# Peptides against a protein of PDB entry 5EIB, part 172

Target 1, 366 residues: chain A of PDB entry 5EIB
Amino acid sequence: VDLEPGTMDSVRSGPFGQIFRPDNFVFGQSGAGNNWAKGHYTEGAELVDSVLDVVRKESESCDCLQGFQLTHSLGGGTGSGMGTLLISKIREEYPDRIMNTFSVMPSPKVSDTVVEPYNATLSVHQLVENTDETYCIDNEALYDICFRTLKLTTPTYGDLNHLVSATMSGVTTCLRFPGQLNADLRKLAVNMVPFPRLHFFMPGFAPLTSRGSQQYRALTVPELTQQMFDSKNMMAACDPRHGRYLTVAAIFRGRMSMKEVDEQMLNVQNKNSSYFVEWIPNNVKTAVCDIPPRGLKMSATFIGNSTAIQELFKRISEQFTAMFRRKAFLHWYTGEGMDEMEFTEAESNMNDLVSEYQQYQDATAD
Target 2, 366 residues: chain A of PDB entry 5EIB as posed
Amino acid sequence: VDLEPGTMDSVRSGPFGQIFRPDNFVFGQSGAGNNWAKGHYTEGAELVDSVLDVVRKESESCDCLQGFQLTHSLGGGTGSGMGTLLISKIREEYPDRIMNTFSVMPSPKVSDTVVEPYNATLSVHQLVENTDETYSIDNEALYDICFRTLKLTTPTYGDLNHLVSATMSGVTTCLRFPGQLNADLRKLAVNMVPFPRLHFFMPGFAPLTSRGSQQYRALTVPELTQQMFDSKNMMAACDPRHGRYLTVAAIFRGRMSMKEVDEQMLNVQNKNSSYFVEWIPNNVKTAVCDIPPRGLKMSATFIGNSTAIQELFKRISEQFTAMFRRKAFLHWYTGEGMDEMEFTEAESNMNDLVSEYQQYQDATAD

## One batch from the design tools (peptide; made by RFdiffusion4, then SolubleMPNN)

Design b2_p19_2_s4 (from b2_p19_2, 9 letters changed)
Fold by OpenDDE base, seed 1:
Structure b2_p19_2_s4 (fold): chain B 366 residues (1-366), chain A 19 residues (1-19)
Amino acid sequence: as target 1 above (366 residues)
Amino acid sequence: MAPLRAPLPKRKPLPFEFD
């Protein structure tokens, strides 16, 4: 789905374009112009019914519909505005199904789109209410990984999207291969989301290795486990050491000893015990899939529900507030039928989410 | 084929800077 045809043509002409049904390409002509309101109330609202018809058709063809997975950006108009409209409409029609998202957070290091803080804040407001699980994929973290860890002097969208695809493949491993922990979306939510609003995940991937160092690095279970808990391997730009993990899932892939994985996972939890809440028992879950990712002997994927995710929301909120106090560009949103009050409500709900994460960070076992 | 390795966009002027 897109409000611009050119992105859909790029997918269709791509190396995997043939895996998608032609009738499942739903697109507009006008685009959203990086305006959330165009995505949500005008251009996106004109296209939403045609997307819902495709969603219904594909849902009816499922033997066991668990839920939905949306991949979108929060900085643009289509991914943010139309994406959150679709989430709302799908949730209204399928209230008993899991809504999962891969939400790409904007960063000034990656994009010069001035209105990204508005689009992101308005989107986060919708995601808090209408998703069950949201993987926060932060363009700032992706850029920093590409530049600092992978030693890419000029990161590209291809390099960022490679990290996104590796992470998405990792977190969905249990859904795609039978006999794993979190084999369904609902089981993942039960294990990862102790509080309904606190469903924003920090994904991480290991190994992250520069091309020059790949030849010299032995992939071992201890190294994967250590890297997976390293803040530099997080796909969200927050430091887990500044917060506490509510819940963690670790997904190992490749031929390895389950015993060695359990020993290393216990060791890393013990070393990082100060960064976990003590009042959620058995809050670390581990899975091992014998099938490695393509091109690796083994990998580990991390899913963290951490109160440190508030650093990401604070960054967006600070950028939003700096623009909104000046009423910068508001006429582009109000001209599409938005009220200025919707901005204030979205800012408030995101600040409430930050406060809720802080409350659970400071909570002790009574 | 747009190269999958497009550089990160340089500052696109906002579509509305021209009207």
Scores: peptide ipSAE 0.007, ipTM 0.386, DockQ to the pose 0.015
Fold by OpenDDE base, seed 5:
Structure b2_p19_2_s4 (fold): chain B 366 residues (1-366), chain A 19 residues (1-19)
Amino acid sequence: as target 1 above (366 residues)
Amino acid sequence: MAPLRAPLPKRKPLPFEFD
């Protein structure tokens, strides 16, 4: 789905363009122009019914519909505005199904789009209410991983999107291979989301190795475990050491000892025990899938529900507030039928979410 | 505010050879 036709042509001409049904390409003629309100109230609203017709058709053909997975950006008007409209409409029609998102957070390191803080804040407001699980994939963290860890001097959107794809492949491993932990979206939510509003995940993937160091790196369970819990390996730009893990899932892939995985996972929890809440029993889950990712002998994917995610929301909120206090560009949103009150409501709800994360961070076992 | 950096080049993904 896109409001710009050129995106569909890029997908169709791509190496995987043939995996999608032609009839499942729904696109507009007029892009959202990086405006959430165009995506949500005008251009996106004109297209949404055509998308819902495809969603219904694919849902009816499913033997066991668990839920939906949306991949979108929160900085752009289509991904943010139309993406959240789709989430709302799908939630209304399928209230008993899991809504999962891969939400790409904007960063001024990767985009010069001045209105990204508005689009992100308005999107987060919708995601808080209408999603069950949201993987926060932060373009700032992706850029920093590419530059610092992978030693890419000039990271590209291709480099960032590769990290996104590796992460998406990792977190969906248990859904795609039978007999694993979190074998369905609902079981993932039950294991990862102790409080309904606190469903924003910090993903990570290991191994991340620079091309120059690849030949010297041993792919071992200890190294994967150590890298997966490293703050520099988080695909959300927050430090887990500034918060507490509510829940963690670790998904190992490849032929390895389950015993060694359990020993290393216990060791990393014990070393980092101060960064876990003590009042959620069995809050770390581990899975091992014998099937490695393509090209690797083994990998580990991390999913963290951490109160440190508030750093990401605070960053967006600070940028939002600095623009909104000046009423900068508001007329572009209100001119598409949006109320100025929705900005204030979205800001409030995101600040409430930050306060909720802080409350559970400061909570102690009695 | 960190200075707005020039937009990342929309280069085709180098396949990360996960070699």
Scores: peptide ipSAE 0.010, ipTM 0.432, DockQ to the pose 0.019
Fold by OpenDDE base, seed 2:
Structure b2_p19_2_s4 (fold): chain B 366 residues (1-366), chain A 19 residues (1-19)
Amino acid sequence: as target 1 above (366 residues)
Amino acid sequence: MAPLRAPLPKRKPLPFEFD
């Protein structure tokens, strides 16, 4: 789905364009112009019914519909505005299905779109209410991984999108291969989301190795485990050491010892015990899939529900507030039918979410 | 506001594939 035809043509002409049904390419002509309100109330609203018709058709063809997975950006107008409209409309029609998102968070390090803080804040407001699971994929963290860890002097969207695809493949492993922990979206939500609003995940992937070092690196369970819990490998730009893990899932792929995985996962929890809440029993889940990613002998994917994710929301809120106080570009949104109140409500709900994460960070087992 | 960065250039992805 896109409000621009050129994106669909790029997907269709791409290496995997033939895996999608032609009729499932739903697109507009005008685009959203990086405006959430165009995505949500105007251009996106004109297209949404055509998307819902496709969603219904594909849902009816499912033997067992678990839920929906949306991949979108929160900085643009289409992914943010129309993406959250679609989430809302799908939630209205399928209230008992899991809504899962891969939400790409904007960063001033990688984009020149001045209004991204508005689009992100308005989107986060919708995601808090209408999603069950949200993987926070921060373009800042992806850039920093590419530059610092992968030693890419000039990271590209291709490099960032490769990390995204790696993460998406990793977190969906249990859904694609039988006999795994979190084998369905609902089971993932039950294991990862102790409180309904606190459904924002920090993803991570290992191994991440520079091309120059790849030949010298042994792929071992200890090294995967150590890298997966390293703050530098989080795909959300927050330090888990500044918060506490509510829940963690680790998904190992490849031929390895379950015993060694369990030992290393226990060791990393014990070494980092101060960064876990003590009042959620069995809050770390581990899965092992014998099927590695292509080109790797083994990998590990991290999913963290951490109160440190509030750093990401605080960053967006600070940028939002700095614009909103000046009413900068606000007329582009109000001209599409939005009220200034919707901005204030979205800011408030995101600040409430930050406060909730802080409350659970400071909570003790009394 | 600090000047925002230009969009990242497009290049070839990393040397490993995922299923």
Scores: peptide ipSAE 0.017, ipTM 0.485, DockQ to the pose 0.021
Fold by OpenDDE base, seed 4:
Structure b2_p19_2_s4 (fold): chain B 366 residues (1-366), chain A 19 residues (1-19)
Amino acid sequence: as target 1 above (366 residues)
Amino acid sequence: MAPLRAPLPKRKPLPFEFD
């Protein structure tokens, strides 16, 4: 789905364009112009029914519908505005199904789009209420990984999207291969989401290695485990040491000893025990899949529900507040039928979410 | 007055070098 045809033509002409049904390409002509309100109330609202008709048809063809997976950006107008409209409409029609998202958070390091903080704040407000599971993929973190860790002097969207694809492949491993932990979306939610509003995940991937160093690196279970818990490997720009883990899932892929994985996972928990909440028993889950990712002998994917995710929301909130106090660009949103009150409600709900994460960070076992 | 378009991030062409 897109409000512009050019993205759809790029997917259709790509090496995997033929795996999608032609009739499942739903697109507009005008685009959202990086405006959430245009994606949510005007151009997106004109297209949403045509998308819902396709969603119904594909849902009826499923033997066992678990839920929905959306991949979208929160900085643009289509992914943010139309994406959150689509989530709301799907939630209304399928209230018993899991809503899972891969939400790409905006960064000024990656995009010069000045209104991204508005689009992100308005989107987070919708995601708090209408999703069950949200993977926070932060363009700030992706850029920093590409530049600092991978040693890419001029990171491209191709380089960022490679990290996104590796992360998405990692977190979906248990859904795609039988006999794994979290084998369905509902079990993932039950294991990862102790409180309904606190469903924003910090993903991470190992190994992250520069092209020049790949040939010399032996991949080991200890190195994967250590790198997976390193803040520099997080796909969200948060330091886990500034918060506490509510829940963790670790997904190892490749031929390795399950005993060695369990020993290393116990060692990393014990070493980092101050960064876990003590009042959630058995809050770390581990899975091992014998099938490695393409091009790697082994990998580890991290899913963290951490109170440190508040650093990401604070960054967006600070940028939002700096613009909103000046009433900068508001006329572009209000001109598309949006109320100025929705900005204040979205800011409030995101600040409440930050306060909830802080409350559970400071909570002790009685 | 031209409608202030937020400067579209210059989409660098995605180098889909699928080798």
Scores: peptide ipSAE 0.008, ipTM 0.406, DockQ to the pose 0.021

Design b2_p19_3_s1 (from b2_p19_3, 12 letters changed)
Fold by OpenDDE base, seed 5:
Structure b2_p19_3_s1 (fold): chain B 366 residues (1-366), chain A 19 residues (1-19)
Amino acid sequence: as target 1 above (366 residues)
Amino acid sequence: SASSKRQAEREKELEEERE
């Protein structure tokens, strides 16, 4: 789905264009122009019914519909505005199904789109209310991983999208292979989301290795485990050491000893025990899938529900507040039928979310 | 792209609103 036809042509002409049904390509003629309100109230609202017709048709073809997954950017107008409209409409029609998102957070290091803080804040407000699980894929963190860890001097969207793809493949492993931990979206939510509003995940993938070091790196369970829990490996720009893990899932892929995985997972929990809440029993889950990712002997994927995720929301909130105090570009949103009150409500709800994460960070076992 | 032109116009308007 897109409001711009040119993106769909790029997908169709791409190496994977044939995996999608032609009838499932829904697109507009006029893009949102990086305006959330165009995506949500005007251009996106004109297209949403056509998307819902496709969603219904595909849902009816499912033997057992678990839920929906959306991949979108929160910085643009289409992914943010139309994406959140679509989430709302799907939630209204399928209230008993899981809503999962891969939400790409904006960064000034990656995009010069000035209104990204508005689009992101307005989107987060919708995600708090209308999603069950949100993987926070932060362009800030992706850029830093590309630059610092992968040793890419000039990270490209291709380099960032490679990390996104690896992460998405990793976190969906248990859904795609039978007999795994978190084998369905609902089970994932039950294991990962102890409090309904606190459903924003910090993902990570290992191994991440620079091209120059790839030949010298051993792929071992200890090294995967160490890298997966490293703050520099998080695909959200948050330091887990500044917060506490509410829940964690680790997904190992490849031929390895389950005993070695369990030992290393116990060791990393014990070493980092101060960074876990003690009042959530069995809050770390581990899965091992014998099927490695393409081109690797083994990998590990991390999913963290951490109170440190508030650092991401604080960054967006600070940028939002700096623009909103000046009323910068508000007329572009209000001119599309949006109320100025929705900005204040979105800011408030995001600040409440930050406060909720802080409350559970400071909570001790009695 | 049409998006990049609109972005450059917006950046200019933000600079003009900062003055």
Scores: peptide ipSAE 0.029, ipTM 0.472, DockQ to the pose 0.024
Fold by OpenDDE base, seed 3:
Structure b2_p19_3_s1 (fold): chain B 366 residues (1-366), chain A 19 residues (1-19)
Amino acid sequence: as target 1 above (366 residues)
Amino acid sequence: SASSKRQAEREKELEEERE
C-alpha cells in the first residue's frame, strides 16, 4: 500500500514482485507529502476503504487468522498517517486479532524532513492505543550500526533496509517454523507485554559484521549472545543500561547446541542482572530454530521490552515540543482537517508512556 | 521517495516565503 504509484511499480519489478497478488497492490496518486494529516484524514482516508477490502479478502482466505502485521515509517506521511488510520480501522473490524507493527522511527541523521517529529508523535499516540506489539526500528540506531559496526562510510537506505529485513526475518522465525517458542502472535504478546501500553520493543540482530572483518569472525553461540546483548547492537537508539528489561526474547537460528545456548543465555542474564526487573519471573525466553537464515551458518535475534525505550520517546518529544511551541508548520496539518488539540493529546499520551516506563523502572519487588 | 522530495521542495518554498 502506498499513496504514490511509483512504489508499487518498484515492488512489481523487484525480485519478489511476483509473490504478491496483483489485486493486493493498492495505491494513490498524490502522496502524503510527509504530512501525517494527509495520510490520516484526506489522501489516506480516500484510499483506506480499498485497502480494507483487500484486508477482508485476505482475512477470509485465512484458515486461522492470528492478526495483522504492518511495516511503516513514522517520519513520512503515508506510513505514519495512513498506516495508523489502517491500524485503527483494522482494530475496529478485528478487535480480537493481534496488531503487530514494525515502526521505523525518524532521525535527523537519515532524513532532513522537518515535520518528522509531528508525524512520529501523532503516530505513537495511535500505536499506544491500537497495537498489541510494536518493534521500534530507529533510523538513528540503524545509521549508527551501519557506520560504526558495519564500517559503511556513507550508509544508504539500502543498508538500513537490509538491517530491517534481517530483523523482521529474525523476529518472525518462531511464527514460520512450527513447535517453537512464541509460535503465534498472541503467545509473543503474552510473553513480551506484561502491561498493555508497554508494548514497544527494541530489536537486535546478530551477527553484524563489516565486509573487511567477515573472514576473521567466527560464528559461535557466545559471540552471537554477546553481540545480541550489546547496547551498540540495539536497533532502537536507547541504551539498555539506562533502564531495565521487563521481558526479553532471544531467537537463535542454525545448527547449535541447545545446552550451549541455555548456558550462554544464563551467563548473559547473570552478567546483566542489574538491567532486568526482579519482580517479573522467567522474563527471558529463548528459542532455537535449526534452520539458519540464508547466507549465514547461524544467527540470533533479540527482542527486548526495556524501560530504556523511553529515551527514544523523549528524543521525539523534545523535538516535537520545540516545533510545536513555535507553531511551526501547524497550518499544513490544520488545513487537512486536524485540530491543534490532537497534537496536545498526542504529546500528553507519549509523555504518559514515558512516565509509565519510568514508574516500572523504579519499581521494586515488595 | 518522490513525496519526500516534494516535501523538501515545499519546506524550501516556505523557508523562502519566511525570509
Scores: peptide ipSAE 0.000, ipTM 0.367, DockQ to the pose 0.026
Fold by OpenDDE base, seed 4:
Structure b2_p19_3_s1 (fold): chain B 366 residues (1-366), chain A 19 residues (1-19)
Amino acid sequence: as target 1 above (366 residues)
Amino acid sequence: SASSKRQAEREKELEEERE
């Protein structure tokens, strides 16, 4: 789905374009112009019914519909505005199904679109209420990984999208292979989300290795485990050491010893015990899939529900507040039928979410 | 933050291009 036809043509002409049904390509003629309100109230609202018709048709063809997965950006008007409209409409029609998102957070390091903090804040407000689980894929973190870790001097969208694809492949491993932990979206939510509003995940992937170093690196279970818990391997620009893990899932892929994985996972928990809440029993889950990712002998994927995710929301909130106090560009949103009050409500709800994370960070076992 | 400053600078540049 897109408000611009050019994206659909790129997918259709791509190496995997033929895996999608032609009738499932729904697109507009006029893009959202990086405006959440165009995506949510005007251009997106005109297209949403056509998308819902396709969603219904595909849902009816499912033997066992467990839920929905949306991949979208929060900086652009289509992914942010229309994406959150679509989530709301799907939630209304399928209230008992899991809503899962891969939400790409904007960064001033990656895009010069000045209104991205508005689009992100308005989107987060909707995601807090209408999703069950959200993977925070932060363009700030992706850029920093590409530049600092991968040693790419000029990171491209192709380089960022490679990290996104590796992350998405990692976190969906348990859904795609039988006999795994969190084998369905509902089990994932039960294990990862102890409080309904605190459903924003910090993903991480190992190995992250520069092209020049790939040939010389022997990957071991201890090295994967250490890298997976390293802040530099997180796909959200948060330091886990500034918060506490509520829940963790670790997904190992490749041929390895279960005993060695369990030993290394115990060691990393013990070493980092101050960064876990003590009042959630068995809050670390481990899975091992014997099927490695393409091009690697082994990998580890991290899913963290951490109170450190508040650093991401604080970054967006600071950027939002700096523009909103000046009333910058508000006329572009209000001109599309949006109320200025929706900005203050979205800011308030995101600040409440930050406060909730801080409360649970400071909570002790009684 | 350093990010908020960069954002405000880019915003000012875009406002100046529209006038």
Scores: peptide ipSAE 0.000, ipTM 0.308, DockQ to the pose 0.025; fails the geometry check
Fold by OpenDDE base, seed 2:
Structure b2_p19_3_s1 (fold): chain B 366 residues (1-366), chain A 19 residues (1-19)
Amino acid sequence: as target 1 above (366 residues)
Amino acid sequence: SASSKRQAEREKELEEERE
């Protein structure tokens, strides 16, 4: 789905364009112009029914519909505005199904759109209310991984998208292969989301290895375990050491000893015990799939629900507040039918979310 | 496309931030 036809033509002509049904390409003509309100209330609202018709048709063809997965950006107008409109409309029609998102968060270093703080804040407000699981992907964190860990001098969007693709493949492993922990989206939510609003995840992938060191690196369970818990390996620009893990899932792929995985997972928890909440029992879940990803002997994918994610929301809130106090560009949103109250409500809800994360960070076992 | 232009502009900005 896109509000621009050229994006759909690029996907259709791309290496994997033939895997999608032609009738499932739904696109507009005008685009959102990086305006959340155009995505949500005007251009996106004109297209949403055509998307919902496709969603219904594909949902009816499912023997067992678990839920929906949306991949979108929060900085743009289409991914943020129309994406959150779609989430709302799908939630209204399928209230008993899981809503899962891969949400690309705007970052200060990787922001090119002046209004990204508005689009992100308005989107986060919708995600808090209408999603069950949100993987927070920060382009700054991806860039830092590419530069620092992969030793890429000039990281491209191709390099960033490769990390996203590897991560998406990793987190969906349990859904795609039988006999795994978190074998469905609902079980993942039950294991990862102890409080309904606190459903924002920090993803990570291992191994991440520079081209120059790949030939010398032995892929081992201890090295995968150490890397996926490293703060520098997080795909959200937050330091887990500044917060506490509410829940963690680790998905190992490849032929390895389950015993060794369990030992290493126990060791990393014990070494980092101060960074876990003590009052959530069995808050670390481990899965092992014998099928490695293509081109690797083994991998591990990390999913963290950490109170440190509040650093991301605080950063967006600070940027939002700095613009909103000046009423900068508000007329672009109000001209599409928005009220200034919607901005204040979205800011308030995001600040409440930050306060909730802080409350649970400071909570002790009584 | 407008998206492809924005992407190319952003790739250029990211190159300029590295220099």
Scores: peptide ipSAE 0.011, ipTM 0.331, DockQ to the pose 0.017

